# Peptides against a protein of PDB entry 5JXT, part 147

Target 1, 319 residues: chain A of PDB entry 5JXT
Amino acid sequence: SLLPKKEINVYIGMSEMQVKWYQKILEKDIDAVNGAGGKRESKTRLLNIVMQLRKCCNHPYLFEGAEPGPPYTTDEHLIYNAGKMVVLDKLLKRIQKQGSRVLIFSQMSRLLDILEDYCVFRGYKYCRIDGSTAHEDRIAAIDEYNKPGSDKFIFLLTTRAGGLGINLTTADIVILYDSDWNPQADLQAMDRAHRIGQTKQVVVYRFVTDNAIEEKVLERAAQKLRLDQLVIQQGRAQVAAKAAANKDELLSMIQHGAEKVFQTKGAFGTMAEKGSQLDDDDIDAILQAGETRTKELNARYEKLGIDDLQKFTSESAYE

## One batch from the design tools (peptide; made by RFdiffusion4, then SolubleMPNN)

Design b2_p20_7_s1 (from b2_p20_7, 10 letters changed)
Fold by OpenDDE base, seed 1:
Structure b2_p20_7_s1 (fold): chain B 319 residues (1-319), chain A 20 residues (1-20)
Amino acid sequence: as target 1 above (319 residues)
Amino acid sequence: SFPPPRRLLRPEPPDPPPEL
């Protein structure tokens, strides 16, 4: 029988460079961030801020003119300038040492370009699929990854391209580098490894930038997933209609952690203490804290009824 | 000359519409 997958949210502090860029994004639209636009603030403007903040949480080099150069090198700066890369770099070393193989999913094909350069720099053998990959090239990449004795350690995928019903059961680790707004897209992605033909315990690591917008993206996705489950169980099809975030929800998500980000002169959390010098004990502490917070998050939403889950309550985060 | 890093070669795709 297929073993249940283990899912762990990995909460990661921003690097100093991410904090600076996160501040710069908020400052550019400070009137919108403060809600000073009121009813005049466009949903489109708030959505644009959300997208820029999500880019920042992934990697600051997703912004034009962020990467230091010329010369543009591929070295340690690609890692230490993004908290998720620092954690990823340590996790991949551990995953390789245990004889596991890994799927890495992102919403952003440009992040996969950074991860390709990283894989080359670390000497990791990889395959890649995104939305632009031709059908024949997708088949070839899957077959190359899945072949007996494949030297390919990593498969890089966009979440949606990986969702296309493919079998990747030759991997046992899944890293969600970022989250989809639709929790079903992430489930479809991890089910590429967690499927008939899997012989190992599948472990899913979901990266979440701590004290940033990604915590609210995760909370909203967990809320939606629980609501979808309850709607299916109760047969209440009419309830599913409030899927789109309103302006006040988007504003609350943008404001989450913003004050602490403005007060911060360096990196956040373990990134401030250790930076790129994370050891195995620091990773174990991050994973243990993440496992605790994951259980707490799940337990919060499991107790909520349909009527509570229909309210975007940012306040329920403090209980 | 090593080819420029892949991250620098690809044009910025338009931001995917947020499926909210």
Scores: peptide ipSAE 0.319, ipTM 0.781, DockQ to the pose 0.344
Fold by OpenDDE base, seed 5:
Structure b2_p20_7_s1 (fold): chain B 319 residues (1-319), chain A 20 residues (1-20)
Amino acid sequence: as target 1 above (319 residues)
Amino acid sequence: SFPPPRRLLRPEPPDPPPEL
C-alpha cells in the first residue's frame, strides 16, 4: 500500500542580503505599501510588489545587479546570500546520505538556473525540466532520471512543467522551494513522487520564508485548499470562488512582516544566529519547529466552516 | 575565462503575471 505523504512547512529566516533587498523593494513603493494610494492604487502595482517580494524570498540574485561581480563566480556566496539555499544545502546532504532522491520544484525558471549552478558547484548530478523544455527533451530527462541505477540525484522542475502526467516515483523526497497561489499545483507536483509504484515514505518539505509575504501566500493557499475540499464534500459548487486576491488582501500580504523587516539590522532568526554555519542540530530544530507550525496551521483551517473560510479571505486584513 | 554561470546567461524573463 502507498504510505501517506508527510508534509512539513520549513520556516526559514532571510539572509542579511535578502533583508536589505526586501527593505529596498518596500521603500521603492512605500506609498503603495502604506496604502496611501487608497482606491487609486492599481492592482497591477500591488501584484508587481508581490512578485518582487517573492523573488527576494527565493534568492536576491534574481534581481539585476544583485550578484557581486565582476568576476562572477559560482561559490559559497550563492548559498549564504539566501536562507532557503542555506537550508537546502544542509538538507540535500542529509537526503543524499540516507540514499533518497529528490524533486525540487519552483515557480521560477530563473531560480532553477541558480539551482543548476549550485548543483554543478556541489557536484550533484541532476535533471531539469521547465515550461520551455521541448517534449522530446522532457521524455529524455524523465527516462534518464527514472533509469534503474540512475546517478541523477536531483530533478529540478518548474511546478507547472512538473505538474502534468509524469511519473517520478524513483524519488521519495519533494522540496517545494516556493509555493503556488493554487494549492492544487503543489499537490500535483507532490503526486509525481506520491503515486502507484512508490515504495518509500514520501516526505514533502515546503520552504516558507518566515516573517515575509510567503507566510501569507501559504495561508491563502491553505484556506483555498480547505475551501475546495469542503465544496467537494458538501456539493456546494457555487462556493468555488477563484476570487483573485483583492487590493486589500494584496496590501495586507505586502504589509505582513514589513515593520519588523524595516527594524531588522542583518539577517532573521537562525540565519542571524548561525548564518551558513547551520549544523545538523540547527536543521533538526528548524524541521521540528516547522512540524509544530504545520500542525497548528492545519488545525486552524480544519475547524473552519465554508462561511468562516469565506470571511477569512476578507478579515485577514484586520489582524 | 570560465564560461559565465548559467544563471547569468538567461535573459530575465518578463515576470509571469501572478495567476491569482
Scores: peptide ipSAE 0.328, ipTM 0.787, DockQ to the pose 0.342
Fold by OpenDDE base, seed 4:
Structure b2_p20_7_s1 (fold): chain B 319 residues (1-319), chain A 20 residues (1-20)
Amino acid sequence: as target 1 above (319 residues)
Amino acid sequence: SFPPPRRLLRPEPPDPPPEL
C-alpha cells in the first residue's frame, strides 16, 4: 500500500550575503515598500519586488554581480552564501547515506543551474529537466533516472516541468527548494514520487526562508489549498475567483520581516550561530522545529471556514 | 581552461511573470 506523504516545512535563516541583498532590494524600492507610491504604484512594480525577494531567498548569485570573482570558482562559497544550500548540503548527505534518492524542485531554472554546479562540485550524479528541455531529452532523463541500478542520485526539476504526468517513484525524497504560488503545482510535483509503484515512505521537505517573503508565499499557498479543498467538499464553485493577489496583499507580503531584516547585521537563526558548519544535531533541530511549525500552520488553516479564508485580510492571522 | 560554471553561461531568462 502507498504510505501517506510526510510533509515538513524546513524554515531556514538567510545567510549574511542574503540579508545584505534582501536589504538592498528593499532599499532600492523603499517608497514602494513603505506604501508611499499611493494609487500610482503599479501591481507590476510590487510583483517585481516580490520576484527579487524570492530570488534572494533562493540564492544571492541569481543577481548580476553578486558572485565573487574573477576568478569564478565552484567551491564552498556556492553553499555558505545561501541558507537553503547549507541545509540542502547536509540533508543530501543524510539522504544519500540512507540509500534514498531525491527530487529537487524549483520555480527557477537559474537556480537549477546553480544546483548543477553544486552537484558537480559534490560529485552527485544527477538528471535535469526544466521548461526548455526538449521532449526527447525529458524522456531520456526520466529513463536514465528510473533505470534499475541508476547511479543518478538527484533529479533537478522545475516544478512545472516536473508536474507533467511523469513517474519518478524511484525517488522517495522530494525537496521543494522553493514554493509555487499555486499549491497544486507543488502537489503535482510531490505526486511524481508519491504514486502507485512507490515502495518507500515519501518525505517532502519544503524549504522556506524564515522571516522573509517566502513565509507569506507559503501562507498564501496554504490558504488557497484549504479554500480549494473546502470548495470541492461544499460544491461551491463560485469561490475560485479571488486567485490574484491584490496590491495591498503584495505590499503586506513585501513588508513581512522587512524591519527585522534591516535590523540584522549578519545571518539569521542557526545560520548566524553555525554558518556553513551545521552538524547532524543542528539539522535535527531544524527539522524538528520545522515539523512543529508545519503542524501549527496546518492547524491554523484547518480551523478556518470558507468565509474566514475569503475574508483573510492580513490582520486575522495574528489572533 | 576549465569550462565556466553553468550558472555563468546561461543568459538570464526573463523572470517568469508570477502567475498570480
Scores: peptide ipSAE 0.323, ipTM 0.785, DockQ to the pose 0.309
Fold by OpenDDE base, seed 2:
Structure b2_p20_7_s1 (fold): chain B 319 residues (1-319), chain A 20 residues (1-20)
Amino acid sequence: as target 1 above (319 residues)
Amino acid sequence: SFPPPRRLLRPEPPDPPPEL
């Protein structure tokens, strides 16, 4: 029988470089961030800020002129400049030692380019599929990865390209490097490994930058998923239509953690304490804390009714 | 010579508008 998938949110602090870039993004549009733009500020401007903040949470080298150089090297700086890369680097060593194989999903094809350079630097054998991958090359990559005795450890995928009905049950670990705004896209990605033909326990690690925009992206995705489930259960299909974040929701998301980011000199959380020197015990502590926070998050949304889940007010989660 | 890093060779695709 297929075992239930285990999903764990992995809460990760920003590197010093990420904090500096996150501050610069907020400072550039400080009037927008403070809500001073009033009714005249376009939803589009706020969406652009959200996108830049999400890029920062993924890797600072997604910005022009962020990478140190010339000379441009592929070495440890690719890892220590992004909190998610530091955790990924340690987690992949553990996954490999366990004899597991891993799917890594991102929304950003440019992050997959960074992950390719990282795989080459660490000597990890990988396959890649994104939205630009030709149909023939996609088949070839899937077949190469799924081949009995395949030496490919990692499959790099964009979440949307990986959602296209492919079978990757030869992997048992899924890493969501970032989250989709649509929780169904992430579920479809997980279901590439969690399908008929899987023989192992599928474990999903969802990376979430702590004290940043990504916590609010995750909360919104969890809220939407619960709403979709309740709508299906109650036969109330009309309720799902309010899916687009309003201006005030976007402002609240941008403002989340912004004050602490401005006050911070250096890295955040576990990245401030140990940086790239995380050991196996630190990873266990991060995973255990993540498992606890994941249960608490799920329990919060399980208690909410349809009417509460339609109100994106932080207050309705405490009533 | 090592090939230039792949991350430096690809132009920034326009950020897909968040399907919000």
Scores: peptide ipSAE 0.332, ipTM 0.788, DockQ to the pose 0.352

Design b2_p20_7_s2 (from b2_p20_7, 6 letters changed)
Fold by OpenDDE base, seed 5:
Parts: sequence; C-alpha cells; structure tokens
Structure b2_p20_7_s2 (fold): chain B 319 residues (1-319), chain A 20 residues (1-20)
Amino acid sequence: as target 1 above (319 residues)
Amino acid sequence: SFPAPAWLERPVPPDPPPEL
C-alpha cells in the first residue's frame, strides 16, 4: 500500500543579502507599503511588490546586478547569499547519503537556472523540465530520470510543468522551493512522486522564508485548501469565488515582517547565528521546529468553518 | 510592471477529486 506523504514546512531565515534586498524593495515603494496611497493604490503595483519580495525570498540573484561580478563565477556565494540554498545544500547531502532521489519544484524558471548552476557546482546529476521545455524533451528527461540505475539524483521542475500528469515515483523526496498561491498546484506536484508505483515513504519539504511574505502566501494557500475541501464536502460551489487577493490582503501580506526586516541588521534567525556553517544538528532543529509549526498551522485551519475562513483573511494583519 | 500571473485572477476550478 502507498504510505501517506509526510509534509513539513521548513521555515528559513533570510541571508544578510536577502534582508538588504528585501529592505530596498520595501523602501522603493514605501508609500504603497505604508498604505499611504489608500484607495488610489493600484492592485498591479501591490502585485509587483509581492512578486519582487517572493523573488528576494527565493534568491537575490533573481535581481539584475545582484550577482557579484564581473567576473561572474559560480562559487559558495551562490549558496550563502540565500537562506533556502544554505538549507537545500545541507538537506541534499543528507538525502543523497540516504540513497533517496529528489524532485525540486519552483514557480520560477529563473530560479531553476540558479539551481542548475548549483547542481553543476556541487557535481549533482540532474534533469530539468519547465514551461518552455518541448514535449519530446520532457519525455526524454522523464525517461532518463526514471530509467533503472539512473545516475540522475535531482529533477528540477517548475510546479506547473511538473504538475502535468507525469510519473516520477523513482523519487521519494519532494522539495517545494517556493509555494504556489494555488495549493492544488503544489499537491499535484507532490503527487508526481506520491502515486501508484512508489515503494518508499514520500517526504515533502516546503521551504518558507520566515518573517517574510512567504508565511502569508503559505497561510493563504492553507486557508484556500481548507476552504476548497469544505466546499467540496458541503456542496457549496459559490464560496470558491473569493480566491483572488484583494488590495487590503496584498497590503497586509507585504507588511508582514516588514518592520522586523527594517529593524534587522544582518541575517535572520539561524542564518544570523550560523550562516552557511549549519551543521546536521542545526538542520534537525530547523526540521523539528518546522514540523511543530506545520502541526500548529494545520490544527488552526482544521478547526475553522467556511465563515471563519472567509473572515480570517482580514484579522491576521494585527497579531 | 510584472503582469499579474493569469492564475491569480482566474478562479481555479476545483480540481476533480483525485481518482482513488
């Protein structure tokens, strides 16, 4: 029988470089961040800020002129300048030692470019599929990854391209490097490894930048997932229409952690204490803390009814 | 201006229940 998948949110502090770039993004649009534009603030402007903050949470090199150079060289700076890369680098070493194989999903094809450079730098053999990959090349990459005795350790996928019905049951670990706003897209990505033909315990690590917009992206995705489940269970199809973030929700998401980011000098949390020198015990502590917070998050939303889930999008701005 | 991802505006139809 297929074992149930274990999902763990991995809460990761920003690197010093990420904090500096996060501050610059907020400062550039400070009037919008402070809500000073009121009813005049464009939803498109807020969505642009959200997109830049999400890029920052993924990797600062997603910004033009962020990468150190010239010369542009792949080195340890690719890892230590992004909190998610520091955790990924340690986690992949553990996964490889366990004889596991891993799917890494992102919303951003440009982040997969960084992950390719990282794979080459670490000597990890990989496959890649994104939205631009031709159908024939997708089949070839899947077959190369799934073949008996494949030396391909990592599969890099955009969440949407990986969601398209493919079988990757030869992997047992899934890393969601970022989250989709639609939790169903992430579930469909997980279900590439968690399906008929899987023989191992599937473990899903969802990376979440702590004290940043990604916590609110995760919360909103969890709210939506619970709402979708309750709508299906109760036959109330009309409730699904509130899925698009309004201006006030986007503003609240942008403001989340912004004060702490402005007050912070250097990196956040474990990234401030250990930086790139995280050991195996630090990773175990991060995973254990993540498992606890994941249980607490799930327990919060499991108790909420449809009416509460529709209200809670407004109240979580002030605690 | 980054175009709003077209999926943020589209009500995602409920995915059909996973075939058991």
Scores: peptide ipSAE 0.006, ipTM 0.385, DockQ to the pose 0.023; fails the geometry check
Fold by OpenDDE base, seed 3:
Structure b2_p20_7_s2 (fold): chain B 319 residues (1-319), chain A 20 residues (1-20)
Amino acid sequence: as target 1 above (319 residues)
Amino acid sequence: SFPAPAWLERPVPPDPPPEL
């Protein structure tokens, strides 16, 4: 029988560079961040801020002029400048040592470009699929990854391109480097490894930048997923229409952790204490803390009814 | 797993390409 997947949110502090760029993004649009535009503030402006903050949470080199250079060279700076890369680097070493194989999903094809450079730098053999990959090349990449005795350790995928019904049950680890606004896209990504034909325990690591917008993206995704489940169970198809974040919800998401980010000099959490010098015990502590926070997050939404979830999507604009 | 309703599969508009 297929074992239940284990899902763990991995809460990761920002690097010093991420904190500096996160501050710059907020400062550039400080009037919008403070809600000073009121009812006149455009939803498009808030969506742009949200996008830039999510880019910052993924990697600072997603911004023009962020990469150190010239000369532009792939080096340890690619890792230490992003908290997610520091954790990924240690986690992949552990995964490889265990004889596991890994799918890495992102919403951002340009994050996959950074992950390709990282894979080359570390000597990891990989496959890639994104939205631009031709159909024939997708089949070839899947077949190359799934072949018996494949030397391909990593599969890099955009979440949506990986959603296209492919079977990757030759991997047992899934890393969601970021989250989709639609939790069903992430579930469909996990189901590439967690499907009939899987022989191992599937473990899903969801990377979440701590004290940042990504915590609120995750909360909204969890709320939506629970609402979707309850709507299916109760046959209440009418309730599901609140799919798009309103302006007040976007503003609340942008404001989450912003004060602490402005007060912070250097990095956050374990990134401030250890930086790129994380050891195996630091990773175990991060995973254990993440497992606890994941249980708490799930327990919060499991107790909520449809009416409570509808209120929470309205009241989380006032808390 | 029940199939997600087709309206759940509405592609969230692509995150606008990261402006470099």
Scores: peptide ipSAE 0.007, ipTM 0.384, DockQ to the pose 0.066
Fold by OpenDDE base, seed 4:
Structure b2_p20_7_s2 (fold): chain B 319 residues (1-319), chain A 20 residues (1-20)
Amino acid sequence: as target 1 above (319 residues)
Amino acid sequence: SFPAPAWLERPVPPDPPPEL
């Protein structure tokens, strides 16, 4: 029988570089961030800010001129300048020692480019599929990864490209490096490993940048998923209107953690204390804290009815 | 010398707008 997947949100502090870039993104559009644009502020401008903040949460090198150089060399700076990479680097060493194989999903093909450079730098053998990958090359990559005795440890995928009904049950670990706005896309990604033919316990690690936009992306995705489930269960098909985030929701998401980011000199959380020098105990602490916060998040949304889940309560922004 | 990351040289197409 297929074991239930274990899902853990891994809350990760920003590196010092990420904090600096996050501040710069907010400062560049500070009038929009403060809501000073009012009714004149375009939804497009707010969406652009959200996208820049999500890029920052993933890796600061997604911005032009962020990478140290010339010379542009892949080095430890690729890891320590992004909190997610620091955690990923330690987690992958553990996963490999366990004889597990891992799918890494992202929304951003450019982040997969950084992850390729990381894989080469660490000597991890990998496969890649994104939105631009030709159909034949996708088949070849899947077949090479799924091959008996494959030396490919990592599969790098864009979440949507990985969603295309493929079987990757030869992996037992799934890392969502970022979250889709549509929780169904992430579920479809997980279901590449969590499917008939899986013989291991599938574990899903969802990376979430703490005190940043990604917490609100996750909350919104969890809310939507619960709403969709309740609508299906209650037969209220009319209520499942895919309400695209309004301007006020986007603004609230942008503002989340912004004050703490402006006040911060350096990194956040465990990144402030240890930087790239995380040990196995630090990873265990991060995973344990993440498991607790995951249970709390789920318990929050499980108690809400359809009417409460339709109200994006702005109230949770002021605690 | 590790080659420059291939992502540095590629003119990155703008990320598709998030389908909200």
Scores: peptide ipSAE 0.010, ipTM 0.434, DockQ to the pose 0.395
Fold by OpenDDE base, seed 1:
Structure b2_p20_7_s2 (fold): chain B 319 residues (1-319), chain A 20 residues (1-20)
Amino acid sequence: as target 1 above (319 residues)
Amino acid sequence: SFPAPAWLERPVPPDPPPEL
């Protein structure tokens, strides 16, 4: 029988470089972040800020002129300049030692480019599929990954490209490097490993930048998932959850943790104390704290009715 | 219970936010 998947949110602090870039993004559009534009501030401008903040949470090298150089060289700076990469680097070493194989999903193909450079730098054998990958090349990559005795450890995928009915049951670990606005896209990505033919316990690690926009993306996705479940259970087809965040919701999401980011000199959390010097005990503590916060998040939404789940309940960073 | 690593303690911001 297929075992239930275990899902754990992994809450990760920003590196010093991420904090500096997060500050720069907020400062550039400070009037919009403060809501000073009032009714005149466009939803499009707020969506652009959210997109830049999500890039920052993934990797600062997603911005032009962020990468150190010339000369441009792949080195340890690729890892220590992004909190998610520091945790990923330690987690992949553990996963490999366990004889597991891993799917890594992102919304951003340019993050997969950084992850390719990382895989080459660490000597990890990988496959890649994104939105631009030709159909024949997708089949070839899947077959190469799934072949008996495949030496391919990592499969790099964009979440939506991986959602297309692919069977990757030869992997037992799933890393969601970022989250989709639609929780169903992430579920479809997990279902590449978590399906008939899987022989191992599937474990899903969802990376979430702590004290940043990604916490609110996660909360909104969890709220939507619970609402979708209740609508199905109650047969209330008329509860068209407004799937798109309104302007005030986007503003509240941008403001979340912004004050603390402005006050922070250096890195957040893990990145402030140990930086790239995380050990196995630090990773166990991150995973345990993440498992607790994941249970608390789920328990919050399990108690809410449809009418409460239709309200945006995220506390502003100014509360 | 593994002690939460001290880095899970969100650093206390040293300076007030710039007036946003």
Scores: peptide ipSAE 0.000, ipTM 0.292, DockQ to the pose 0.014; fails the geometry check

